# Peptides against a protein of PDB entry 6RGO: the designs that were tried, part 237

Target 1, 392 residues: chain A of PDB entry 6RGO
Amino acid sequence: MALKLLGFNQDATCFSVISSNKGVTIYNCDPFGKCFELEKSTSNDEELDFLVEMLFSTSLIAVVDKTIGASKRKKLKIVNTKRKATICELTFPHEIMDVIMNRKIICVVLKSDQIFVYDISCMKLLRTIDVRGEKLKSTSKFRNSEAVGDIGVRVSLSTDNNSILCYSSYSKSDKENAPLNDIVVFDALKCIQINVLPAVHQSNIVCIACSPDGMLMATASEKGTIIRVFKTIDTENDEPILVNEFRRGSRPSRISEMKFNHDNTLLACVGESDTIHIFALPVTTTEADANEDDTLQQSSHSLSSSINGLQYISKGLANRFGKIIVSKIPTQSQQRHVAYIKIPENAKYRIGFPKDTTNTIHICGEDGNYLVYSIPRNEVGPCTLVKSNTFD

## One batch from the design tools (peptide; made by RFdiffusion4, then SolubleMPNN)

Design b2_p19_6_s1 (from b2_p19_6, 8 letters changed)
Fold by OpenDDE base, seed 3:
Structure b2_p19_6_s1 (fold): chain B 392 residues (1-392), chain A 19 residues (1-19)
Amino acid sequence: as target 1 above (392 residues)
Amino acid sequence: SKEKALKELEELLKEEEEK
């Protein structure tokens, strides 16, 4: 059967799939099994397409029927899975491209490059962000709306209650073809823009991940060769906003998903390549004033030297031409993966990090495999398969 | 009703605080 993966929930306790014959199925990861099924409403051989966002392990899901010819592509349904009942429906002026949520906020991304921000508790609209309207105010040239190709606004939301929203925006360049290579950091609760990261890549951003706490953000461009990790908030101490640069590979490949683990120590990426890459993040030790003398001389020397090279380039150029966030990081300072998983070349995979196990990753494939891997901490190498299940 | 829907949302948002 043709399976289409929708992804894991925020804590990787469940994942959702589209089965061509059944409709939407949600699986529980442990114990492994079906926990919800949304039956196909139409007997037609039409290729099913859905958005499904689940709120953690709760019975709350957001559903959009994106099937071609369906008059429902503009409708968001909030569904109680235990009751199999629609709680509410929202209708939008344009097709829904993405839906993300946490315990406080639902964000709905439209084909119009609009982001609708809702309070989940009451389904009240808090903000409409118009990414195109912001561009049109900065650039006198109306782009004809028809060239909405494969490149749209990308979003990520922190899974915590701080509700930090990161989204791609158009660069302020007077070029008619300004790329979606800026990032805006937005407090979704207060409806305040926190930061703007200009020109974080040379090409359009196609993937964004926010850390669970909203303190970090990862970005990848259409090239998918380099992943950049940024602080979301400007630190008062003139610290570089760019904290890491990772090399996924030398060949261009689309990254479809990135995720941080729950303690911000790992970043995973998956896409069109035969390899899931896992990168180690430097632990930002907040210097808490713990004066205690314990002499654990662990050899932290090697990783600190690469970060210091980043600081020297930022100070000299920042003063004259505005915040050039992306100074030329020497290609030698680009870290590779610490761990990897090989996957079938033609199978799309999705990734999730479970909350309780910082060295475990959940993956699922359109090949019908649900796999649990252990991530090596002390060596660079392949992940070890711990558990395998199949689904249809 | 809108009130019934809001109450059901509040119930669902609490389901994980009890686990």
Scores: peptide ipSAE 0.482, ipTM 0.901, DockQ to the pose 0.587
Fold by OpenDDE base, seed 2:
Structure b2_p19_6_s1 (fold): chain B 392 residues (1-392), chain A 19 residues (1-19)
Amino acid sequence: as target 1 above (392 residues)
Amino acid sequence: SKEKALKELEELLKEEEEK
């Protein structure tokens, strides 16, 4: 059967799939099994397309039916899975491209490059962000450049109650085809812009991940060769703080998803390549627990000294050209993965990090595999398969 | 009613604060 992966929920306790014959199915990870099924409303042999966002392990889902007719693709349904009932329906002026949520906020991304921010508790609109309108205030030419193909506004939301929203924005370059290579950091609760990271990649950003606490973000461009990790809120001399630059590979390959683990120690990425890559983030030792493990200090000091060395170079260049060139971490300081998982070629996979086990990753494939891997901490190498299940 | 729908939404948002 053709499966299409919708992904894991925020804590990787559940994942959602589209089955061509059944419609939307939500699986529980532990114990493994079906927890919800949304039957196909129509007997048509049309390829099923849905957006489904689940609120953690709750009975609350947001659903968009993208399969049939332009009217359904503009409708967001909030569904109680336990009752199999629609609680409310919202209609948008344009096709829904993405939906993300946490316990406080729902964000709806439209094909118009608009982000609608809602208070989840009452479904009240808090803000409409017009990413194109922000560009047009800087660049006078309305080209009706329909965003050609799969390049649109990307979003990620913190899973905590702080509700930090990271989204891609158009660079202020006078070029008619300004790339979506800026990042805006937005407080979704207060409806305020916190930070702007200009030109974080040379090409369009196609993947963003916010950390669960909203303090970090990871970005990847359409090239997918380099992943950059930034602080979201913190700035140094009004400049963005680049924490890490990871090299996934030398060959271009699209990254479809990235996720942080719950303690911000790992970043995983998946996409069109045969490999899920897992990167280690430097643990920010808060000064207090300095007592026990002497051995890991050497790696953190080398990174902080290299970042400080980069700041000396950036101060000299930033003043001359007015472009905050995010100080390119020297290619020599680009970190590789610490762990990896091999996946079948042409199989689309999704990733999730469970809350309770920071060294475990959940993955699921359009091949019908749900897999749990252990991540090595002390060596660079393959992850170890701990559990496997199949689904149809 | 809209009120019944909002009450049901509030109940669902609480289901996970209790777990």
Scores: peptide ipSAE 0.476, ipTM 0.901, DockQ to the pose 0.678
Fold by OpenDDE base, seed 1:
Structure b2_p19_6_s1 (fold): chain B 392 residues (1-392), chain A 19 residues (1-19)
Amino acid sequence: as target 1 above (392 residues)
Amino acid sequence: SKEKALKELEELLKEEEEK
């Protein structure tokens, strides 16, 4: 059967798949099994496509039927899985490309590069963000966006109640083909722009991950060779703070998904490569708990990678080319993965971090494998398989 | 009704605060 992965929920307690013969199925991770099934409403041999976003382990899902020829590609359904009933429906002017949510906010991304932000509690529209509208103020010509293939606005939302929304935006370059290489950080509750990170990559951003607390953001471009991690809110001298720069590889490969673990100590990435990469984030010791006297001289060779604070000394070479954030991090100081998982070639995988076990990762494949791996703490190496299940 | 749908939505949003 052709399986298509939709992904894990926010806490990796469930994952969703499309089965060509059955429709949408949601699996529980532990105990492993089907917890919800949305049957195919039509006997047509059309390739099924859906968006399904689940709100944690709740009975609330957001569903979009994206099946080709379906008039439903513009319709968001909020569904109660226990009742198998639609609670409400929203219709949009354009095709829905993505849906993300937390306990406070639903964000709906349209093919028009618009983001609709809703209060989940009442389904009230709080904001429409027009990512093109900012570009149109700079560029008079509507290029017919038909030629921009799989490149659209990318979004990520914090899983906490602060509801920090990170989205890709067009650079302010006068070029008709301005890349989606800026990031906007937005408070989705207050509907205010908090920060703008200009030109974080040289090409379009294709993947964004926000940390659960909304304090960190990871970005990857179409090249997928370098992942950058920034602070979302904090700035230094009105400049973006680059926390980490990771090298996934030397060869270009698309990254489809990135996720932080729940304590912001790990960042995982997956995509078209045969390898899931896991990177360690430096623990920012908040200076606060200096007081407990406990004398245990465990010689933790802190790999004090001296975070030499990359003072972006803005040398004021006002050259007419938009200030690309050229990482001044020497190519030698680019951190590699601390752990990895080998996955089958040509199988798409999705990743999730469970809340209770910060050194565990859940993965699922279009090959019908659900796998739980342990992440090594003290060595660079492969993850260890702990649990495996199959699904159809 | 819209009110019944909102009440059901509020109940679903609380399902994880009770677990």
Scores: peptide ipSAE 0.486, ipTM 0.903, DockQ to the pose 0.605
Fold by OpenDDE base, seed 4:
Structure b2_p19_6_s1 (fold): chain B 392 residues (1-392), chain A 19 residues (1-19)
Amino acid sequence: as target 1 above (392 residues)
Amino acid sequence: SKEKALKELEELLKEEEEK
């Protein structure tokens, strides 16, 4: 049977799949099993395509049926999974490309490069973000690339109530083919732009991850060789703060998904390569109030390689347009993975981090495998398989 | 009605606060 992965929910307690014969199935991770099924409404001969976003472990899902015709691709259904009932339906002017949510916000990304931001509690539209802006509306032929991999606007939302939205934007170059290589950081609740990170890659951004708390953002370009991690809100001298630059590999390979763990200590990435890479982040010690006196001298030589690599984005050559070129960290100082998982060649996988076990990763494949891995803490090496289940 | 849909949405959003 052809399986298509939709992904994990925010806390990796559930994952969603499309089965060609059944429709949409949601699986619970622990205990492993089916928790919801949406039956196929179409004849057997049509390839099923859906978007499904689940709100954590709740009975609330957002569903877009992309299987039948241009009209359904513009409809978002909010569904109660316990009742198997549509609560509300929203219709958009253009095809829905992505849907993300947390406990406060739903964001809907359209093929028009628009982001619709809703208050989830009342389904009220808070903001329409037009990523192309007013000036670019005239020249944008809708990307007619039927090519598997259209470089649309990418989004990520913090899973907390702060609702920090990171999205890719077009660089302000007068070139007809401006790349989607800027990032905007947006407060989705207040509907305020917080920050703009210009030209974070040389090519279009194809993957973004926001940390659960919204304080960090990871980005990858079409090349997928380098992952950059930035602070979202904080700036130094009105310049973006580059926290880390990771090397996934030397060969180009598309990254399809990235995730932070719940304590911002790990970043995982998956894509077209045979390897899931896991990177260690420096622990940002929040300066908690140093008031408590207690003298316990435990001299644990933790290799705090405090890479206080506040890597100053060196003022790259300010060519005439004042664009801060993110200085490429020298290839020798680029951090590699601390852990990895080997996956079958040509199998699409999705990743999730469970909330309660920061050194555990959940993965699922279009091969019908759900796998739980332990991440090594003190050594560079392979992850250890802890649990495995199969689904159809 | 819109009111019935909003009430059901509020009930679903509370399902995580009770766990």
Scores: peptide ipSAE 0.484, ipTM 0.903, DockQ to the pose 0.619

Design b2_p19_6_s2 (from b2_p19_6, 9 letters changed)
Fold by OpenDDE base, seed 1:
Structure b2_p19_6_s2 (fold): chain B 392 residues (1-392), chain A 19 residues (1-19)
Amino acid sequence: as target 1 above (392 residues)
Amino acid sequence: SEKKKLEELKKLLKEEEEK
């Protein structure tokens, strides 16, 4: 059967799939089993397409039916899974491309490059962000949106109540083909822009991940060779703080998803490659709890590679056209993965980090495999399979 | 009514605070 993966919820307790025969199915991870099924509304042999976003382990889901006709593709349904009932229905002017939520906020991304921000508690519109409108103040030509293939506005939202929204925006270049290579950091509750990270990649950003606490953001371009991790809120001399630069590989490959674990110590990425990569983040010891005297001289050679803060010396070689060229970080400072999982080349996978086990990753595949892996901390190597289940 | 739907939505948002 053709399966299409929708992904994990925020805490990786559930994942959602589309089955060509059944419709949308939500699986619980532990105990493993079906917890919800949304039957096909039509007996047609049409390829099913849905967006489903689940709010943690709750019975609240957001659903968009993308299968049939332009009218359904513009409708967001808030569904109670226990009652199998639609609580709220919203209709948008354009096709819904993405939906993301936490306990406070729903963000709806449209094909028009608009982000609608809602207070989830009342479904009140807080803000419409027009990612194109900021660009259109300079260039009046409606470029025919026909050739905007798989490149659109990308979003990520913190899973906490602070509701930090990171989204890709168009660089302020006078070129009609400005790439989606800026990031805006937005307080979704207050509806305030907090930060702007200009030109974080040379090409369009295709994947963004926000940390659970909203303090970190990972970005990948269409090349998918380099992942950059930035602070979201903090700046140094009004400049963005680059925390990490990771090398996924030497060959271009699309990254479809990235996730931080719950303690911000790991970043995982998955995509079109045969490999899920897991990177270690430096633990920023906040200086606070240094008081406990416990003398255990475990000579762990912490490879504290003191990544001496590579101060992004923006040697402002502002070339004559004001392009902030992201200085090539020396390829020698690029960290590789600390762990990996091999996956089938032809199967799309999704990833999630459970809250209770910071060294565990959940993965699911369009091959019908749900897998739990243990992540090695002390050595660079493969993850160990701990649990496996199958779904159809 | 929209009010009952909003009360239901607020209940669902609290389902994890009660566990």
Scores: peptide ipSAE 0.501, ipTM 0.908, DockQ to the pose 0.656; fails the geometry check
Fold by OpenDDE base, seed 3:
Structure b2_p19_6_s2 (fold): chain B 392 residues (1-392), chain A 19 residues (1-19)
Amino acid sequence: as target 1 above (392 residues)
Amino acid sequence: SEKKKLEELKKLLKEEEEK
């Protein structure tokens, strides 16, 4: 059967899939099994398309039916899975492209490059962010709305209560073809813009991940060769906002999803390639514990060349406040553990990090495999398969 | 009623705080 993956919930306790014959199914990861089914409303052989966002392990889901007609693609339903009942229904002026949530906020991304921010507790609109309208105020030229191909506004939301929203925005370049290569950091609760990172890539940003605590964000462009990790907040101490650069590969490949683990020690990425990559992040050790680990310096030389493809960000990365994003990542000397998982060619996979085990990753494929891997701690290499299940 | 739906929504948002 044709499966389409919707992804894991925030804590990787559940994942959602579309089955062409059944509609939407939610699986529990442990114990493995079906926990919810949303039957297709139509007997037609139409290709099913849905957005489903689940709030952790709760009975709350947000659902958009994208299968049939322009009207359904503009409707968000909040559903109680235990009761199989619609609690709330919202209608938008444009097609819904994405929905993200935490315990405080729902964000709805439209094809119009608008982000609607809601208080989840009452479904009150807090803010409409108009990414195009901000551009139109800066650049006199109307881009025709019709040429919205595969390039749209990307978003990520912190899973904590701070509700840090990261989104892609258009650069201020006077060129008609300004890329979506700026990042805006937004406090979704206070409705305040915290930061703007200009030109974080040369091309459009296609993937963003926010850390669970909202302190870090990862970005990838259409090239998908370099992943950048940034602090979301400007530290007063002139610390570089760019904390990390990772090389996924030399060949261009679209990254579809990135996730941090719960303690910000790992960043995983998946996409069109046959490989899930897992990168080690520098632990922000508070200054106290830096003294003891002097001894392991020697074997550093050989692995550095492939991973540390630090493209010196040219001197032109000034933030909106004229601060130069300092191109030197001080932590270049740290041997970063890299792990990987080989996946079948042409199989789409989604990733999730469980809360209780920071060194495990959950993955699921459109091939009907749910897999749990152990991430090696001290060695660069493949992850070890711990558990496997199949779904239909 | 809208009030009953809002009370149900608030209950669902708390389902994990009780575990």
Scores: peptide ipSAE 0.493, ipTM 0.906, DockQ to the pose 0.585
Fold by OpenDDE base, seed 2:
Structure b2_p19_6_s2 (fold): chain B 392 residues (1-392), chain A 19 residues (1-19)
Amino acid sequence: as target 1 above (392 residues)
Amino acid sequence: SEKKKLEELKKLLKEEEEK
């Protein structure tokens, strides 16, 4: 049967899939098993397409039926899974492209490059962000966005209550085809723009991940060869702080998803390649816990020297014209993965990090595999398979 | 009623705080 992955929830306790015969199914990860099913409403042999966002381990899901006609693609349903009942329905002027949420905020991304920000507790609209409207104010001509159905605004939301929203925006260029290569950092609760990271890639951003605490953001372009990690809020001399630059590979390959673990020590990426890559982030030693064991210092020194190398490069990047030319960080300072998982070619996978185990990653495939891997800490190498389950 | 929907939303948002 054709499976389509919808992904993990915020804490990787559940994942959702579309089964061609059953409709939407949500699985619990531990204990492994089916916890919810949304039956297919139509007997048509149409390829099922849904957006489903689950709020952690709660009975709250947001559902968009993208299968049937232009009218349903504009409808967001909030569903109570225990009652199998729609508790709220919202209709949008345009097709819904993405939905993200935490305990405070739900964001709805439209095909119009609009982001609707709601207070989830009452479904009150807090803000409409018009990413195209911001482009127009900057005298940048409209992209003929109609022609490239696969490039739109990308979003990521912190899973904490601070509700830091990162979204891709159009660069201030006089070119008709300005890329979506800026990032805006937005406080979704206060409805305030916190930061703008200009031209973080040379091409459109296709993947964004915000850290759970909203302090870090990872970005990847259409090339998917380089991943950049920035601070979201903190700036140095009004310039964005590049924390890491990771090389996924030399060959172009689209990254479909990235995730931080819950302590911001790991970044995983998955996409069209046969490999999930896991990168180590520098542990920000807060000065306070300087008392415990000497053994972790050797790994931190090699990372700190790479960070100092990045800081020396940031000072060189203050080109007199306020263009953060994100340096070509010398190819020498591009970090590789610390761990990897091999996945079947042509199988789409999704990734999630469980909260309680910082060295564990959950993955699921359209091949019907749910897999739990242990991530090596002291060695560069393959992850070890710990648990496996199958689903249909 | 909208009030009943709002109370149901608030209950769902607290389901993890009760675990």
Scores: peptide ipSAE 0.497, ipTM 0.907, DockQ to the pose 0.644
Fold by OpenDDE base, seed 5:
Structure b2_p19_6_s2 (fold): chain B 392 residues (1-392), chain A 19 residues (1-19)
Amino acid sequence: as target 1 above (392 residues)
Amino acid sequence: SEKKKLEELKKLLKEEEEK
């Protein structure tokens, strides 16, 4: 049967799939089993397409039917899974491209490059962000959506209550063909722009991940060879702080999803390649917890890999065209993966990090495999398979 | 009624804080 993966929820306790025969199915990860099914509205052999965003392990889901006619593709349904009932329905002027949520906020991304931000508690519109409108103010001609192909506004939302929204925006370059290579950091609760990271890649951004706490953001371009990690809020001399630059590979390959683990120590990426890559992040000691005196001398020889100070060689190559502010981290400081998972070639997989087990990753495939891997802590190598289940 | 739908929504948002 043809399966289409929709993804994991925020804490990887559930995942959603489209079955060509059943419609939308939600599986619980532990204990493994089917917990919800949305039956097909039509008996037709039409290829099913849905957006489904879950709110953790709650009975709340957001659903968009993308299969049947232009009207349904503009309609967001909030569904109670226990009652199998629509509790709220919103209609948008354009097709819905993405939906993300946490306990406070729902963000709806439209094909018009608009982001609608809602207070989930009352479904009140807080803000409409017009990414194209900001581009027009900067002398950029309106690109008709047809000429953009598969390149649209990308978004990621923190899973915490701070509700940090990261989205891709058009660069302020006078070029008619400005790429979606800027990032805006937005407080979705206060409706305030916090930060702007200009030209974080040379080409369009196709994947963004926000950390659970909203303090970090990972970005990848359409090339998918380099992943960059930035601080979201903090700046150094009014410039964006680049924390890490990771090399996924030498060959171009699209990254479809990235996720941080719960404690911001790992970043995973998946896409069109035969490999899920897992990268180690530096432990950001939050300065706040340094005051509790607990003298537990556990001499864990942390292999202080002396990350010798990244001398930011700010060789300002003032090329006559606008400052690509992202100081090219020398290719020598590009980190590789610390762990990997091999997956079938051309198989679409999704990834999730469980909250309570920071060194475990959940993956699911359109091949009908749900797999739990242990991530090695002390060595560079393959992840170890811990559990496997199948679904249809 | 819209009020009952909003009360149901608020109940669903709390289902995970009780687990």
Scores: peptide ipSAE 0.442, ipTM 0.902, DockQ to the pose 0.603

